# Peptides against a protein of PDB entry 5KEZ: the designs that were tried, part 153

Target 1, 320 residues: chain A of PDB entry 5KEZ
Amino acid sequence: NVAIYNPFRPWWERYQPVSYKLCTRSGNEDEFRNMVTRCNNVGVRIYVDAVINHMCGNAVSAGTSSTCGSYFNPGSRDFPAVPYSGWDFNDGKCKTGSGDIENYNDATQVRDCRLTGLLDLALEKDYVRSKIAEYMNHLIDIGVAGFRLDASKHMWPGDIKAILDKLHNLNSNWFPAGSKPFIYQEVIDLGGEPIKSSDYFGNGRVTEFKYGAKLGTVIRKWNGEKMSYLKNWGEGWGFVPSDRALVFVDNHDNQRGHGAGGASILTFWDARLYKMAVGFMLAHPYGFTRVMSSYRWPRQFQNGNDVNDWVGPPNNNGVI

## One batch from the design tools (peptide; made by RFdiffusion4, then SolubleMPNN)

Design b2_p20_1_s2 (from b2_p20_1, 14 letters changed)
Fold by OpenDDE base, seed 4:
Structure b2_p20_1_s2 (fold): chain B 320 residues (1-320), chain A 20 residues (1-20)
Amino acid sequence: as target 1 above (320 residues)
Amino acid sequence: TENGKLYEYYKSRLLPAFAA
């Protein structure tokens, strides 16, 4: 991915890929293989956060400022390490004046235009699908158990399906023969927008952002909410079917105060309430649970916004 | 949704393209 130095190596630089090389702030491919092997050997499975909707920002300077030193040129849509070229992006498909998503009530814009300037891959193309599948298959062959698909809301479900159909079975050294990768898709659906979580049920599980938002409200006792109202927690609260839900109390985005769910989201900053929420989540059978492992950072609020929300985990001069 | 809109706005701020 792009190496960002202003601010200094933010967490979100990971979500600006320039290649599919397994060479990042966390280590190289050999180290990754080693980790996956060690984890699998003790029954800990790895699920990769796969950034396949886009490459890096369109305004990033061309060069080799990347975690693996690969050259890239956003201006010309040149990512030779893949390789991708101008033919592999939705520049001509997006009809907005800016090239970015301008109206989230327009599903076509949401999927065909750039997410905040991130170069939008033409996932309709078999070539692009295949390059992504190659990346994911490489990970599968290493021994990962599945994937979180980043920014799934911004990909057509059919394109995702086409990629998933190209995926190998899981590595039989650790998984039963014929096992398929576990897929969960990040889709922010709190209602009111045309893109629905249900659009993606055919591909795998979907993040249920209503879960953390509503649970936070209840635990905080906002709006007269009571714990007793959780009697029909799950589908009874309008959440997606349990077998399609990936649930969580918070994630890396809304932990920083402005994500889906707003101020109701509980985090480790609210230790007691957070433990209550996480405990409830783990005890309740609804959905597939995800527990957040995060870190403290020096929050600095200006006008209600944490100006240090970019801060990544503890690192050694940028190396995690 | 209001929360959704806020999140998307925040995401836009969070992941801008920077000159490297």
Scores: peptide ipSAE 0.033, ipTM 0.696, DockQ to the pose 0.490
Fold by OpenDDE base, seed 3:
Structure b2_p20_1_s2 (fold): chain B 320 residues (1-320), chain A 20 residues (1-20)
Amino acid sequence: as target 1 above (320 residues)
Amino acid sequence: TENGKLYEYYKSRLLPAFAA
């Protein structure tokens, strides 16, 4: 991914890929392979956050400022380490003036235009699908158990399906023969937009962002909410079917979020309430649970916003 | 939309990289 130095190596640089090389702030490919092996050998499975909707921002300077030193040129859509070229992006498909998503009520924009300037991959192309599949298959062959698909809301479900159909079975050294990778898709659906979580059920599980938002409200006793109202928690609260839901109290994004449930999100900053929420989540049968492990950073609020929300985990000169 | 606002907030932190 892009190596960002202003601010200094933020957490979100990971979501601006320039190659599919397993060479990042976390280590090199050999170290990753070693980690996966050691984890699998003790029954701990690895799921990779796969950023496959886009490459880096269109305005990032060309060069070799990347975690693996690979050259890239966003201006010319040149990512030779893949390789991608101008033919592999949706520049010509997006019809907005800016090239970015401008209206989230337009599903076509949401899928075909750039997410905040991130170069949008043409996932309808078999070439692009194959490059992504090769990346994911390499990980599968190493021994990962599945994937979180980042920004799934911004990909057509059919394109995702086409990629998933190219995937290998899981590594038989650790998984039963014929096992398929565990897939969960990041889709933010709090209602009110044309794109629905249900659009993605065919590909795997979907993140249920209503879960943490609503649970936070209840635990905080906002708006007269009571714990007793959790009697029909899950589908009774309008959440997706349990067998399609991946649930969580917080994630790396909404730890830093505001509005649309962001303020209700419980995090380690509210330790007591957070433990209550996480405990409830783990005790309740609804959905597939995910527990967040985060870190403290020097929060500095200006006009209600943390100007240091970019701060990544403790690191040594960018190396975690 | 609430979803859009939330998502834009989540991803807006990526913009500093574009300005660099």
Scores: peptide ipSAE 0.036, ipTM 0.700, DockQ to the pose 0.623
Fold by OpenDDE base, seed 2:
Structure b2_p20_1_s2 (fold): chain B 320 residues (1-320), chain A 20 residues (1-20)
Amino acid sequence: as target 1 above (320 residues)
Amino acid sequence: TENGKLYEYYKSRLLPAFAA
């Protein structure tokens, strides 16, 4: 991915890929392979956060400022380490003046235009699908158990399906023969937009962002909400079917207070209420649960915004 | 939409590509 030094190595640089090389500030491919093996050997499975909707931002300077030193040129859509070229992006398909998503009520914009300037891959192309599948298959062959698909809302479900259809079975050294990778898709659906979580049920589980948002309001006792209202928690609250839901109290985005769910999201910063929420989630049968393991950072609020919300995990001069 | 606005606000503040 792009190496960002201003601010200094933020967490979100990981979501600006320039290659599919397993070479990041967390380690090289050999170290990753070693970690996966050691984890699998003790029954801990690895699920990779796969960024496959886009490459880095269109305004990032060209050069070799990347975690594996690969050259890239966003301006010319040149990512030779893949390789991708201008033919592999949706620049010509997006109809907005800016090239970015301008209207979230237009499903075609949401999927064909750039998410906040991130170069949008032409996932309709078999070449692009194959390059992504090769990346994911390499991980599968190493021994990962599945994937979180980042920014799934911004990809056509059919394109995702086409990629998933190219995937290998899981590594038989640790998984039963014929096992398929576990897929959960990040789809932000709090209602009110044309793209629905149900559009993606065919590909795997989806994130249920209503879960953390609604649970937060209840536990915070906002708007007269009561714990007793949780008697029909799950589908009764309008959530996706349990067998399609990946649930969580917070994630790395909304933990910083400005993502999906807003201020209702409970985090470790409010420890007592957070423990209540996590405890409830783990006790309740609805959905597949994900527990956040995060870190403290020096929050500095200016005009209601944390100016340090870019801070990544504890590191040694940029090395995790 | 409201959730879209929140998401874009969050991302626009963090990502240099959008801020530039």
Scores: peptide ipSAE 0.034, ipTM 0.712, DockQ to the pose 0.463
Fold by OpenDDE base, seed 5:
Structure b2_p20_1_s2 (fold): chain B 320 residues (1-320), chain A 20 residues (1-20)
Amino acid sequence: as target 1 above (320 residues)
Amino acid sequence: TENGKLYEYYKSRLLPAFAA
């Protein structure tokens, strides 16, 4: 991915890929393979956060400032380490003046335009699908158990399906022959927008962002909400079917006070309430549960926004 | 929408700003 130095190596640089090489601040491919093997050997399965909707931001300077040293040129859409070229992006398909998503009520924009400048891959192209599938298959062959698909809301469900249809069975060293990768898709659907979580049920589970938002409201006793109202928690609260839901109290985005859920989201910053929420989530049968493990950073709020929400995990002058 | 607005606001911070 791109190496960002201003701010200094933010967490979100990870979500600006320039290649599918497994060399990042977390380690190289050999180290990753070693981790996957060690985890699998003790029954811990690995699910990769796969960034396949886009490459890096269009405004990033060309060069070799990337975690693997690969050259890239966002201006010309040149990513030779893949390789991608200008023909592999949705620049011509997006009809907005900026080339970015401007209206989230326009599903076509949401899927065909750049997410705040992130170069949007043309996932309708078999070439692009194949390059992504090769990346994911490499991970499958290493021994991962499945994937979180980042920014799934911004991809056409059919394109996702086409990629998934190219995937190998899981590595038989650790999984039964014929096992398929576990897929869950990040879709932010709190209602009010044309793209729905149900659009993606055919590809796998989806993130249910209503879960953390509503649970936070209840635990905080906002709007007169009471714990007793959780009697019909799950589908009774308008959530997606349990067998399609990936549920969580918080994630890395809304933990920082932005995105789905807003201020209702409980985090480790509110330790007591957070433990109550996580305990409830783990005790309740609804959905497939995910527990967040994060870190503290020096929050500084200005006008309700943390100006340090970019801060990545603990590191020593950029070295993790 | 509110959801879209918040998402856009947050994600806008992920890219370098253009020089004015």
Scores: peptide ipSAE 0.036, ipTM 0.687, DockQ to the pose 0.480

Design b2_p20_1_s3 (from b2_p20_1, 14 letters changed)
Fold by OpenDDE base, seed 4:
Structure b2_p20_1_s3 (fold): chain B 320 residues (1-320), chain A 20 residues (1-20)
Amino acid sequence: as target 1 above (320 residues)
Amino acid sequence: TYNGKLEAYYKSRLLPAFAA
């Protein structure tokens, strides 16, 4: 991915890929392979956060300032390490003036235009699908158990399906023969937009962002809500079917205060309430649970926003 | 409202990197 130095190596640089090389701040491919092996050997499975909707930001300077030194040129849509070229992006498909998503009530924009400047891959192209599948299959062969698909709302479900159909079975060294990768898709659906979580049920599980938002409200006792109202927690609260839901109290985005769920989201900053929420989540049978492992950072609020929300995990001069 | 918040969040964290 792009190496960002202003601010200094933010966590979100990870979501600006320039190649599919397994070479990042966290280590190289050999180290990753070693980690996967060690984890698998003790029954810990690895699910990769796969950034396949886009490459890096369109305004990032061309060069080799990347975690693995790969050259890239956003201006010309040149990512030779893949390789991608101008033919592999949705520049011509997006009809907004800016090239970015301007209206989230327009599903076509949401899927065909750039997510805040991130170069949007043309996932309709078999070439692009194949390159992504190759990347994911390499990971599968290494021994990962599945994937979180980043920014799934911004991809057409059919394109995702086409990629998934190209995936290999899981590595038989650790998984039963014929096992398929576990797929969960990040889809932010809190209602009010045309794109629905249900659009993606055919591909795998989806993130249920209503879960953390609503649970936070209840635990905080906002709007007169009581824990007794959780009697029909799950589908009874309008959430997606349990077998399609990946649930969580918070994630890395909304933990920073102004993402999906807003101020209702509970985090480790509110330790007691957070423990209550996480405890409830783990005790309740609804959905596939995900527990957040995060870190403290020096928050600085300006106008209600943490200006240090970019701060990544503890590191040594950028190396994690 | 959630939509607007999300957009603001994405813009706030991603755009600065592009401007640099």
Scores: peptide ipSAE 0.031, ipTM 0.688, DockQ to the pose 0.691
Fold by OpenDDE base, seed 1:
Structure b2_p20_1_s3 (fold): chain B 320 residues (1-320), chain A 20 residues (1-20)
Amino acid sequence: as target 1 above (320 residues)
Amino acid sequence: TYNGKLEAYYKSRLLPAFAA
């Protein structure tokens, strides 16, 4: 991915890929293989956060300032390490003046235009689908069990399905023959927009962002809400079907307090309430549960906003 | 939710990368 130095190596630089090489501040491919093997050998499975909707930001300077040293040129849409070129992006398909998403009530913009400047891949093209599938299949061959598909809301469900249809069965060294990768899709659907979580049910599970938002409100006793109201928690609260839901109290985005769920989201910063929420989630049968493992950073609030919400995880590799 | 909030969320996460 792009190496960002101002601010210094933020967490979100990982979501600006310039190649599909397994070489980031988290480690190289050999180290990743080692981890996957060790985990699989003790029954712990690995699911990869796959960024397949886009490459890096259009305004990033061309060069080799990337975690693997790969050259890239956002201006010309040149990503030779893949390779991608100008033919592989939705620049000509997006009809907004800026090239960015301008109206989230327009599903076409949401899917065909750039998410905050991130170069939007033309997932309608078989070439692009194949390059992504090759990346994911490489991970499957290493031994991963499945994927979180980042920014799924910004991809057409049919394009996702086309990619998934190209995926291999899981590695038979650790999984039964014919096993399929576990797929869950990040879709932020809190209502009020044309794109719905149900659009993606056919591809796999979907993140239920209402879960953490509503649970946070209840645990915080906001708006007179009571724990007893959780008697019909799950579908009774208007959430997606349990077998389609991936649930969580917080994620890396809304942990920073600005994302889906807003201030209601409980995090480790509110330790007692957070433990209550996580405990409830783990005890309740609704959905497939995900527990957050994060880190502390030096929060600095200015006008109600943490100006240090960019701070990345601790890293001491000293190389990249 | 509303469009403005969601858009602001994405911008808050990703926009700084363009200034770097």
Scores: peptide ipSAE 0.031, ipTM 0.687, DockQ to the pose 0.612
Fold by OpenDDE base, seed 5:
Structure b2_p20_1_s3 (fold): chain B 320 residues (1-320), chain A 20 residues (1-20)
Amino acid sequence: as target 1 above (320 residues)
Amino acid sequence: TYNGKLEAYYKSRLLPAFAA
């Protein structure tokens, strides 16, 4: 991915890929393979956060400022490490003046235009699908158990399916023959937009962001909400079917206060309430649960916003 | 609004990249 130095190596640089090389601040491919093997050998499965909707931002300077030193040129859509070229992006398909998503109530823009500048891959093209599948299959062959598909809301469900249909079965060294990768898709659906979580049920599970938002409100005792109202928690609260839901109290985005759920989201910063929420989540049968492991950073609030929400995990001068 | 918050959410991933 792109190496950003101002601010100094923010967490979100990881979501601006320039190649599909397993070469980042987390380590190289050999180290990753070693970790996956060690984890699988003790029954711990690995699920990769796969960024397949886009490459890096269109405004990033061309060069070799990337975690693996790969050259890239956003201006010319040149990503030779893949390789991608101008033919592999939705520049011509997006019809907004800026080339970015301008209206989230326009599903076509949300899927065909750039996510605030991130170069949008032409997932309708078999070539692009194949390059992504190759990346994911390499991970599958290493021994990962599945994937979180980042920014799924911004991809056509059919394009996702086409990629998934190209995927190998899981590595038989650790998984039963014929096992398929576990897929869960990041779809932020709190209502009010045309794209729905249900659009993606056919591809796998989806993130249920209503879960953390509503649970936070209840536990915080906001708006007269009572714990007794949780008797029909799950589908009774308008959430997606349990077998399609991946649930969580918080994630890396919304714990920073600007994501889905807003201020209702409970985090480790609210230790007591957070433990209550996590305890409830783990005790309740609804959905597939995900527990967050995060870190503290020096928060600095200006006008209610943390100006240091970019801060990445603890590191030694950029090395994790 | 939700859409406005969402926009800010995504924009947080796209802060200008400046050389050190």
Scores: peptide ipSAE 0.034, ipTM 0.675, DockQ to the pose 0.509
Fold by OpenDDE base, seed 2:
Structure b2_p20_1_s3 (fold): chain B 320 residues (1-320), chain A 20 residues (1-20)
Amino acid sequence: as target 1 above (320 residues)
Amino acid sequence: TYNGKLEAYYKSRLLPAFAA
């Protein structure tokens, strides 16, 4: 991915890829392979956060400032480490003046235009699908158990399916022969937009962002909400079917105060309430649960916004 | 609006330099 130095190595640089090389601040490919092996050997499975909707921002300076030193040029859509060129992006398909998503009520814009400047891959192209599949298959062959698909809302479900159809079975050294990768898709659906979580059920599980948002309001006792209202928690609250849901109290995005769910989201900053929410989630049978493991950072609020929401994991001068 | 929240969400998450 792009190496960002201003601010200094933010967490979100991970979501601006310039290659599919397994070479990041977390380590190199050999170290990753070693970690996957060690985890699998003790029954801990690995699920990779796969950024496949886009490459880095269109305004990022060209060069070799990346975690693996790969050259890239966003301006010319040149990512030779893949390789991608201008033919592999949706620049000509997006009809907005800016090239970015301008109207989230237009599903076509949401899928075909750039997410806040991130270069949008032409996932309709078999070449692009194959490059992504090769990346994911390499991970599968290493021994990962599945994937979180980042920004799935911004990909056509059919394009996702086409990629998934190219995937290998899981590594038989640790998984039964014929096992398929576990897929869950990040789809932010709090209602009010044309794109629905149900559009993606055919590809795997989806994130249920209503879960953390609604649970937060209840635990906080906002607007007269009571714990007793959780009697029909899950589908009774309008959530997606349990077998399609991946649920969580918070994630790395909304933990920083700007993500889906707003101020209702409970985080470790409210330790007691957070423990209550996580405990409830783990005790309740609805959905596939995900527990957050995070870190403290020096929050600095200016005009109601944390100007240090970029701060990544604890590190030693950029080395994790 | 919800759309506004989404825009702020993604800008703050991925490209804070373009949030303005």
Scores: peptide ipSAE 0.035, ipTM 0.695, DockQ to the pose 0.417

